# Peptides against a protein of PDB entry 3V4L, part 56

Target 1, 386 residues: chain A of PDB entry 3V4L
Amino acid sequence: GQPLAKDKVALLIGNMSYWEHPKLKAPLVDVYELTNLLRQLDFKVVSLLDLTEYEMCNAVDEFLLLLDKGVYGLLYYAGHGYENFGNSFMVPVDAPNPYRSENCLCVQNILKLMQEKETGLNVFLLDMCRKRNDYDDTIPILDALKVTANIVFGYATCQGAEAFEIQHSGLANGIFMKFLKDRLLEDKKITVLLDEVAEDMGKCHLTKGRQALEIRSSLSEKRALTDPVQGAPCSAEALVRNLQWAKAHELPESMCLKFQCGVHIQLGFAAEFSNVMIIYTSIVHKPPEIIMCDAYVTDFPLDLDIDPKHANKGTPEETGSYLVSKDLPKHCLYTRLSSLQKLKEHLIFTVCLSYQYSGLEDTVEEKQEVNVGKPLIAKLDMHRGL

## One batch from the design tools (peptide; aimed at target 1 A78)

Design b2_p20_8_s4 (made by RFdiffusion4, then SolubleMPNN; from b2_p20_8, 6 letters changed)
Fold by OpenDDE base, seed 1:
Structure b2_p20_8_s4 (fold): chain B 386 residues (1-386), chain A 20 residues (1-20)
Amino acid sequence: as target 1 above (386 residues)
Amino acid sequence: MTAITEEEAKKILEELEKEE
């Protein structure tokens, strides 16, 4: 019979905003596109941008808590990386220059931990460079991997080569994701699917001799990303997994705020990623005596590092949100919270209404504090080690 | 990942759009 997945869980990490390294752009679009495709494949997807070493460790630990016997686990990483002695290292955004193995996450260590969960399938999609890091001479002594015969690595590039991003008109895709997305929904054994992606990438004249997909597999069974999830969650662990995922994707409810002047504001929330939320405000009622009226959000928790210059924009795109702008209501002010993983407390902020009466020169301000609890990934308390 | 030049990126995009 067709193999069944007990569940399907994916962790997608896109690192772009490096402190000490060249900034990337492709991970934004690649994580978003892959998230949407994996959701169509009934994956529970956690999508995270711009993680520090500590945040990446916590994201992996939370991902491992979602894994169990017969669960399909997929890890995607897009960012900087290197490969030494057949060990792949994902580079966090806070990694020093030069970085070493002690500043990075070893994929083979994650694989070891995934094997301990008795997973049904382990897929690694690594959209990073595989050049040697000459500043790291550390040979990781990896414990012997279990013979689970359920592992697939898709490397965006061959050993010792670079993975490239295509930047055009402010957006970028990784070359790997551009070919992967066209086939990802196909009902094929995952190794066959990746081999077809490798052939497609190999036909492209511009990528030929620059980037080639490498597949490493021990997968003995015909398993596909399209494999159906086994029925209703019957185990306590499956219920916990579903609840953890649901908590990490729970948006605040939209609010209608009423000000003393008689202005009514709609406050809404949208998820771009598991750690990225857009707040939008709109004036839904204005008394006729008020000629100008704007609703600003301010006084965010310091841990979110929100620059007021990037808040309260007239378009989602001006906040750096290009992907979900079509799904957002028009004629709002938009604010993008890109670091929800840093939130230790409840998200408390101020809605400031600035308005002017007809025949008065001075602007009037009214303020309301809003508490929306812990939105999205902030519910997982990824800080529980500090 | 490594960024390619905008000119190379444009050529790749134009080539990929022709294969669709």
Scores: peptide ipSAE 0.230, ipTM 0.783, DockQ to the pose 0.441
OpenDDE base, seeds 2, 3, 4, 5: peptide ipSAE 0.114, 0.200, 0.197, 0.158; ipTM 0.707, 0.755, 0.722, 0.727; seed 2 fails the geometry check

## One batch from the design tools (peptide; aimed at target 1 E162)

Design b2_p21_1 (made by RFdiffusion4)
Pose (drawn by RFdiffusion4):
Structure b2_p21_1 (pose): chain A 386 residues (1-386), chain P 21 residues (1-21)
Amino acid sequence: as target 1 above (386 residues)
Amino acid sequence: STTYEYNTYSHGLKGTITVHH
């Protein structure tokens, strides 16, 4: 009568800043939006931006670790894609020009690994182009799929076609997400809902005859993204899964820093994506003997490759964050730490204090080191092992 | 007035719509 979910897990990857290929803009916004919608449907969501081939493989491994018998598994990719010989490929940021299947992730490979885990539902939302990579000589000769009647595909465009994004100077949105976001929360069967999305997508003027939604499904059960999760977890296997999930969305505690000169610096942290964290520095207290002082953040782990233009900015928008000043506490210095999947080490940076005393010209510099451990996805140890 | 520029590709790359005012 009523289909049930043991758990609902989602992996969302949004690639924008390609090294050898045109950079995209809507993936960041679309990924942010799909996480919020999927969380309202009570999904364990992993949101990641600008992953290399190696990094993309690890995100799939962490996602597969969160899937067991009866778990609804969902994969959303927004970025560059190509389709050769019946296989869909997601292109990582590190991809060379020209690129091949070896440089890319085959969705079919990911699907087989999910079937090996006995998942109740396999939903794929591929918000990517589907043309031939004429340079690809290799044909993967993949093994046949087990007939499981739970596979669902939401291709943003058809085979040989392109998926489009509207790059309006401001926010920038994807076409698939413009029509998906208004309908995703419906209690319809996943296939029915995706078809209703395909109708509204045809009413699109910007994309008519260039992009159309393609649905491929084997699903023989009235399963939906709104189906309920098996109430009390109470199983030992169910507990290990909730810990593995919580292990990735840990944020450092908002600490207060005391300086030898009697100055207090409040250090705040904000989550944007599992891959993205925002630090802010507020000068909470200073003694009367000091009037002039500015707190600045430096000496980040080189693995993260933090550009200076994205750090120590008056507002969060100036760092490139999707989060706005109404979401983040006012008046601090905001700094954006994207690329946490690059952190093998522990997070150590210096909160540097440049200050001046009453009646003196000289400028005094008090550096204090801060170790915040492995924030968010860095805690998963994706680089672990030999 | 608003115009649209479509950027399409010969290979597997995602298309974009650039909005001009």

Design b2_p21_1_s1 (made by RFdiffusion4, then SolubleMPNN; from b2_p21_1, 11 letters changed)
Fold by OpenDDE base, seed 1:
Structure b2_p21_1_s1 (fold): chain B 386 residues (1-386), chain A 21 residues (1-21)
Amino acid sequence: as target 1 above (386 residues)
Amino acid sequence: EVTYEYKEYDYGLTGQIIVKE
């Protein structure tokens, strides 16, 4: 019979906005597109952008809590990275220059922890460089991996090679994701699917002799990303996993705010990623005596590091939101919260209505405080070290 | 003629393909 997954869980990390290193662009599109594809495959997907070392550790720990016997685990990473002595290191956005293994997450350590969960399948998709870091002379003493015949690595590049992104005037996929996305929904053994992706990448003139997909697998069973999830959650652990995932994806409900002047504002929320939310405000009712009115959001928690210059934009794109802009209502003011993982408290902010009456030169302001609780990933309380 | 410039970096930084028209 077709193998069944007990559940399917994916963690996608895209690091772009490095502090001490060149900024990337491809991870934004790659994480977003892969999230949408894996959701079509009934994966529970956590998608995170621009994580620090500490935030990456916590995201991995929360991911490991979702893993259990017969669960399919998929880790995708796009960002800077290196490979020393056959160990792959993912580079956090706060990594120093130069970085070392102590500043980075070792993928083989994550694999060890996944093996302890008795997972049904472990897939790593690593869209990062595999060049040696000569500034890191540390040999990680890794415990011997258990012989589990359920591991697949898809590396965007071969050992000792660089991964590349294309610098175009627009948003584009990384090279690996460009080919992976076209095949990801195919009902094939994951290694066969990745072999076909490797053949497609091998036809690309841009990467020929520079970047080639490498597959490393111990997978003895015919397992696919298309394998159906075993039906109703029959265990307490499966219920907990479903609840935890649901919490990490719960958006605040849309609110209708009523001001004393008679203006009504709709406050809406959209998820771009598990740690990235767009807030939008729209005027849904305006008394005729009010000639102009705008609804600004302000007074965000300091933990979110929101620059007011990038808030309350007339388009989603002016906030840096290019991916979900088509699904957003038009004629709003938009604010992008890109670091929800930093939120320790409830998301409390002020909606400020600025308006003008016909025949009065002075602008009037009314303010309402809004508490939306912990949105999206902020519900997982990733700042609590275990 | 579209030309491609490849920027490679040290210590595992993702390379950049610059498209020149």
Scores: peptide ipSAE 0.369, ipTM 0.887, DockQ to the pose 0.800
OpenDDE base, seeds 2, 3, 4, 5: peptide ipSAE 0.128, 0.041, 0.064, 0.067; ipTM 0.618, 0.545, 0.623, 0.579; seed 5 fails the geometry check

Design b2_p21_1_s2 (made by RFdiffusion4, then SolubleMPNN; from b2_p21_1, 11 letters changed)
Fold by OpenDDE base, seed 2:
Structure b2_p21_1_s2 (fold): chain B 386 residues (1-386), chain A 21 residues (1-21)
Amino acid sequence: as target 1 above (386 residues)
Amino acid sequence: EVKYEYVTYDYGLTGQIIVKE
């Protein structure tokens, strides 16, 4: 019969805003596009940008809690990285220069933990460099992996080679994602799909002789990303997994604020990623005696490190939100919260209405405090243990 | 050193390739 997945779960990490290393751009687009494609494939997707070492460890731990017997697990990483002695290391945004294995996450350690969950399929898509780090002489003593015939690695590049992003005048994919996205929805064995992606990359004059996909697989079964999920969640574990994922993706409800002057504001929320949310405000009712009014958001929790200069923008793009702007309502003020994983408390902020009456020169201000609880990934408390 | 290579794209656009180090 056609293979069935008990469930399908993906963790996607895109690191770009490095502290001590060159900034990247492609991981933003790559994580977003891959998220949308995997959602069409009925994956439960956690998508995270710009994680510290600690936040990456917690994201992996939360991902491992979603894994169980016969579940398909997919890990995608786009960012800086290296390979020493056949071990792949993902570099967090807070990694020192030079970084070492102690500052990085070993993919083979994650694989070991996934094998303990008796997963149905383990897919690793690693869009990072595989060059040796000469500043790290540590030979990681990895415990022996179990012999499981369900592992697939798609490396964006060959061993000892570099991975590239193509910068255009706008947003562009990394080389790997550029070819992967065109085939990802095909009903093919995952190793066959990746082989076709490798052929497409090898035919392109831009990538030919620069970057080649490497496939490493033990996959003995005909498993595809298109494989259907086995029925309604009948197990207690499947219900817990569904609730945990749903909890991490719950947006605050849109609300209407009423001010004493008779102005009504719509406050709305949109997810760009599991840790990135856009707040938008719009004036939905204005008394005729009020000639001008604007609704600003302010007084955010300090843990979010929100620069007021990037808040309350007239377009999503001015906040750094280029991907979801088409799905957002027009004629709002927009604020992007890019670090929801840092939120220790409830998201409490102030909505400030500034307005002017006809025939008065002075602006009037009214304020309302809003508590929206813990949005999205902030419900998982990824900061627990600092 | 971040090697920036200008690559000519299919459409005659020159882009920068950034190495993920």
Scores: peptide ipSAE 0.123, ipTM 0.659, DockQ to the pose 0.111
OpenDDE base, seeds 1, 3, 4, 5: peptide ipSAE 0.058, 0.033, 0.029, 0.026; ipTM 0.657, 0.618, 0.637, 0.536

Design b2_p21_1_s3 (made by RFdiffusion4, then SolubleMPNN; from b2_p21_1, 10 letters changed)
Fold by OpenDDE base, seed 1:
Structure b2_p21_1_s3 (fold): chain B 386 residues (1-386), chain A 21 residues (1-21)
Amino acid sequence: as target 1 above (386 residues)
Amino acid sequence: EVTYEYKTYDYGLTGQIIVKE
């Protein structure tokens, strides 16, 4: 019969905004597009941008809590990385220059932990370089992996080679995701699908002789990303997993704020990623005696590092949100919260209405505090241990 | 003109490839 997944869970990490290293661009688009494709495949997807070492460790730990016997686990990473002695290292955004294995996440350690969960399938999609880091002479003493025959690695590049992104004037995919996305929905054994992606990359004149996909697999069964999830969660663990995922993806409800002057504001929320939320405000009712009014959001928790200069923009794009802008209401003020993983407490902020009456020169302000709880990934206390 | 950026630790003078179509 067709194999069934007990569940399907994916963690996608895109690191771009490095502190001590060159900034990347493609991971933004790659993580977003892959998230949408994996959701069509009935994956529970956690999508995270710009994680520190500590935040990456916690994201992996939370991902591992969603894994269980017969669950399909997929880890995607796009960012800087290296490979020493066949061990792949994902580089966090706070990694020093030079970085070492102690500053990075070893993919083979994650694989070991996934094998302990008795997963049905372990897929790693690594869109990073695989060059040796000569500043890291450490040989990780890794325990021998179990013979589970359910492992697939898709490396964006060959061993010892570099992975590329294409800088265009606009948003573009990395080379790997450009080809992967066109085939990802195909009902094929995952190794066959990746082999076809490798052929497509090999036919592209831009990619030929520069970047080639490498597949490393022990997968003995015909498993596909299209494999159906087993029906209604029949186990307590499956119910807990569903609740945990739902908790990590719960947006605040849209609010209608009423001010004393009679102005009504719609406050809305949109998820760009599991750790990135857009807040938008719109004037839905204005008394005729009020000639001008604007609704600003301010007084965010300090942990979010919100620069007021980047808040309350007239377009989503001016906040750095290019992907969800089509799905957002028009004629709002937009604020992008890009680091929800840093939120320790409830998201409390102020909505400030600035308005002017007809025939008065002075602006009047009214303020309302809003508590929206812990949105999205902030419900997963990724700070446990600081 | 297509510019490739390397996702590598060593991003020196070799870290960018310009492909002219």
Scores: peptide ipSAE 0.026, ipTM 0.583, DockQ to the pose 0.220
OpenDDE base, seeds 2, 3, 4, 5: peptide ipSAE 0.021, 0.023, 0.021, 0.024; ipTM 0.522, 0.594, 0.593, 0.508; seeds 2, 4 fail the geometry check

Design b2_p21_1_s4 (made by RFdiffusion4, then SolubleMPNN; from b2_p21_1, 12 letters changed)
Fold by OpenDDE base, seed 4:
Structure b2_p21_1_s4 (fold): chain B 386 residues (1-386), chain A 21 residues (1-21)
Amino acid sequence: as target 1 above (386 residues)
Amino acid sequence: ETKYIYKTYDYGLTGQIIEEK
């Protein structure tokens, strides 16, 4: 029979906004597109951008809590990285210059922990460099991996080689995701699918002789990303997993705010990623005596590090949101919260209505505080140890 | 001119601008 997954869970990390290293661009698009494809494949997807070391550790821990016997686990990483002694290191955005193994996450350690969960399939898609880091002399003592015959690595590049993104004027995929996305939905054994992606990369003039996909696998069964999830969750553990995932993806409900002047504001929320939310405001009702009014959001928690210069924009793109703009309502003011993982408390902010009456030059302000609880990934309390 | 950005920090290697000839 066709293999069945007990469940399918993916963690996608895209690191771009490095503090001490060159900034990347492709991980934004790559994580977004891969999220949408994996959702079509019935994966529970956690998608995270720009994580610190501590935040990456916590994201991996939360991902491991979603894994159990027969669950398919997929880890995707796009960012800076290196490979020392056959160990792959993912570089957090706060990594020092130079970075070392103590500042990075070892993929093989994550694999060990996934094997302890008795997963049905372990897929690693690593869109990072595999060049040796000569500043890291640490030999990681890894425990021996179990023989599980359910492991697939898709490396965006060969051992000791570099992975690239192509600089375009607009939004573009990284090299690996450019080819992966065209085949990811195919009902094929995952190793066969990746071999076809490798062939497509090898035919492209941009990648030929520069970057080649490496597949490392120990996969004894015909497992595909298209493999159906087993029916209704029958175990307590499966129910807990479903609840935990749902908790991490719950948006705040849209709110209708009524001001004393008679203006009504619609406050809405959209997820770009598990840690990135767009707030949008729109004027739903305006009394005829009010000639102009705008609804601004302000007074965000300091932990979110929101630059007011990028808040309350007339377009999603002006906030730095280029991907979800088509799905958002038009004619709003938009604010992008890009670091929801940093939220220690409830998301409390102020909606400020600025308005003008007909025949008065003075602007009037009314304010309402809004508490939307912990949106999306903030419900996981990824900062409980800081 | 296709500019490639390395997904590694090689200290001193600015992303090589590879001119498509």
Scores: peptide ipSAE 0.162, ipTM 0.686, DockQ to the pose 0.212
OpenDDE base, seeds 1, 2, 3, 5: peptide ipSAE 0.029, 0.056, 0.024, 0.166; ipTM 0.642, 0.634, 0.598, 0.673; seeds 1, 2, 5 fail the geometry check

Design b2_p21_2 (made by RFdiffusion4)
Pose (drawn by RFdiffusion4):
Structure b2_p21_2 (pose): chain A 386 residues (1-386), chain P 21 residues (1-21)
Amino acid sequence: as target 1 above (386 residues)
Amino acid sequence: STFELVSRDAADDRSVTTFEE
């Protein structure tokens, strides 16, 4: 009568800043939006931006670790894609020009690994182009799929076609997400809902005849993204899964820093994506003997490769964050730490204080080191092992 | 105002269409 989910887990990857290929803009916004919608449907969501080939492989491994028998698994990719010989490929940011299947992730490979885990539902939302990579000589000769009647595909475009994004100078949106976001929360069967999305997508003027949604499904059960999760977890296996999930969305505690000169610096942290964290520095207290002072953040782990133009900015928008000043506490210095999947080490940076005393010209520098551990996805140790 | 519809194709000669509002 009523189909049930042991758990609902989602992996969302949005690639924009390609090294050898045109950079995209809508992936960040689309990924942010799909996480919020999928969380309302009670999904364990992993949101990641600008992953290399190696980094993309690890995200799949962490996602597979969160899937067991009866778990609904969902994969959303927004970025560069190509389709050769019946296989779909997601292109990582580190991809060379020209690129091959070896440089890319085959979705079919990910699907087989999910079937090995006995998942109740396999949903793939591929928001990418589907043309031939004429340079690809290799044909993977992949093994046949087990007939499981739970595979669902939401291709943003058809084979040999292109998926489009509207790059309006402001926000920038993807076409698939424009029509998906208004319908995702419906209690319809996943295949039916995706078809209703395909109808509204045909009413699109910007993309008519160039992009159409393609649905491929084997699903023989009235399963939906709104189906309920098996109430009390109470199983030992179910507990290990909730810990593994909580292990990736840990944020440092908002700490207060005391300086030898009697100045207090409040240090705040905000989550944007599992891959993205925002630090803010507020000067909470200073003694009367000091009037002039500015707090600035430096000495980040080189693995993160933090550009100076994204750090110590008056507002969060100036760092490139999707989060806005109404979401983040007012008046601090905001700094954006994207690329946490690059952190093998522990997070150590210096909160540097430049200040001046009453009646003196000289400028005094007081540097204090801060170790915040492994925030968010860095805690998963994706670089662990030999 | 002007804006663009842009393909997520990896090619340099990908489809780009400019619109005016």

Design b2_p21_2_s1 (made by RFdiffusion4, then SolubleMPNN; from b2_p21_2, 14 letters changed)
Fold by OpenDDE base, seed 1:
Structure b2_p21_2_s1 (fold): chain B 386 residues (1-386), chain A 21 residues (1-21)
Amino acid sequence: as target 1 above (386 residues)
Amino acid sequence: EKFKVVSMSSDKDRTVIEYEL
């Protein structure tokens, strides 16, 4: 019969905004495009940008809690990385220069932990360089992997080589994701799908002789990303997994704020990623005696590291949000919260209405505090280890 | 149109290839 997944769970990490290393661009679009495709494949997707070492460890731990017997697990990583002695290391955004294995996440350690969950399929998609790090002399003593015939690695490049991104018009896509996205929805064994992606990438003149896809697998069964999820969640663990995923994707409800001057503000929320939310404000009612009014958001928790220069923009793109701008209401002020994983408390902020009356030179301000609870990934309390 | 193929390497001197179409 056709294989069934008990459930399908994906963790997508895109690291771009490195502190001590060259910034990347591709992970932004690639994580977003892959998230949308995996959602069409009935994956529960957690998508995270710009994680520290601690945040990456916690994201992996939370992902492992979603894994269980017969669940399909997919880990995608786009960022800096290296390969020493056949071990793949994902580099966090806070990694020192030079970085070492103690500053990085070993993919083979994650694989070991996934094998302990008795997963139905383990897929790793690694969109990173695979050059040796000569500053890391550590030979990881990895315990022998269990003999499971359910592992697939898709490496964006071959051993000792670089992965590349295509930059155009301020955006970028990884070469791997460029070809993967065109085939990802095909009902094929995952190793056959990746082999076709390798052939398509091999025709690319841009990276010919510089990047080649490598497939490493022990997959003995015909498993596909298209394999249907087995029925309604019948186990307590499946219900917990569904609830945990739903919590990580719950947006605050849109609200109407009423100011004393008679101005009404609509406050709305949109998810770009599991850790990235857009706040938008719009004037929905203005008394005729008020000639000008704007609704600013301010006084965010310090843990979010919100630069006021990028807040309250007339377009989503001016906040750095290029992906969800088509789905957002027009004629708002937009603010992008890109670090929701850092939020320990409730998201409390101020809505400041600045307005002017006809025939008065001075601007008047009214303020309202708003508590929206823990939005998106902030509900997972990823900080409970400190 | 101008586009770049840029290495995802952490090296400061990472490969950058400029193309004009």
Scores: peptide ipSAE 0.568, ipTM 0.941, DockQ to the pose 0.844
OpenDDE base, seeds 2, 3, 4, 5: peptide ipSAE 0.042, 0.567, 0.555, 0.563; ipTM 0.705, 0.940, 0.936, 0.938

Design b2_p21_2_s2 (made by RFdiffusion4, then SolubleMPNN; from b2_p21_2, 14 letters changed)
Fold by OpenDDE base, seed 1:
Structure b2_p21_2_s2 (fold): chain B 386 residues (1-386), chain A 21 residues (1-21)
Amino acid sequence: as target 1 above (386 residues)
Amino acid sequence: KEFKVVSMSPDKDRLVETYTL
């Protein structure tokens, strides 16, 4: 019969905004596009941008808590990385220059932990360079992997090679994701699907002789990303997994704020990623005596590193939100919160209404404090480990 | 239209190629 997944869980990490290393662009679009495709495949997807070492460790630990017997686990990483002695290292955004294995996450260590969960399928999609890091002489003593016959690696490039991105009009896509996205929904064994992606990449004149997909697999069964999830969650673990995923994707409810001047503001929320939320404000009612009126958000928690220069923009794109802008209401002020994983407490902020009466030169301000609880990934206590 | 192929290498001198379509 067709194999069934007990559940399907994916962790997607895109690191771009490195502190000590060259910034990337592709991970933004690639994590977003892959998230949307994996959701169509009934994956529970956690999508995270710009993680520190500590935040990456916690994201992996939370992902491992969602894994169980017969669950399909998919890890995608796009960012800086290296490969030493057949071990793949994902580089966090806070990694020093030069970085070493002690500053990075070893994919083979994650694989070991996934094998302990008795998963039905383990897929790694690594959109990173695979060059040796000559500043890291550490040979990881990895315990021997169990013979589980359920492992698939898709490397964006060959051993010792670079991965590339295509930049156009301010956006970028990874070359791997460019070809992967066209086939990802196909009902094929995952190794066959990746082999077809490799052939498509091999036909591209831009990548020929620079980047080629490498597939490493022990997958003995005909398993596909299209494999149906087994019916209603009957186990306590499946219920916990569903609840944990739902918590990580719960947006604050949209609110109507009423000011003393009679102005009504709609405050709304949209998810770009599991750790990235757009706040938007719109004036839904204005008394006719008020000629000018704007609703700003301010006084965010310091842990979120919100630059006021990028807050309260007339377009989502001016905040750095290029992907969800089509689904957002028009004629708002937009603010992008890109570091929700840093939020330890409730998201409390101020809505400041600035307005002017007809025939008065002075602007008037009214303020309301708003508590929206823990949005999205901030509901996962990723900090419960130190 | 101009597009770039850019290496994801951490090297400062990483490959950048510019193409015109």
Scores: peptide ipSAE 0.570, ipTM 0.944, DockQ to the pose 0.816
OpenDDE base, seeds 2, 3, 4, 5: peptide ipSAE 0.565, 0.570, 0.562, 0.568; ipTM 0.943, 0.945, 0.943, 0.944

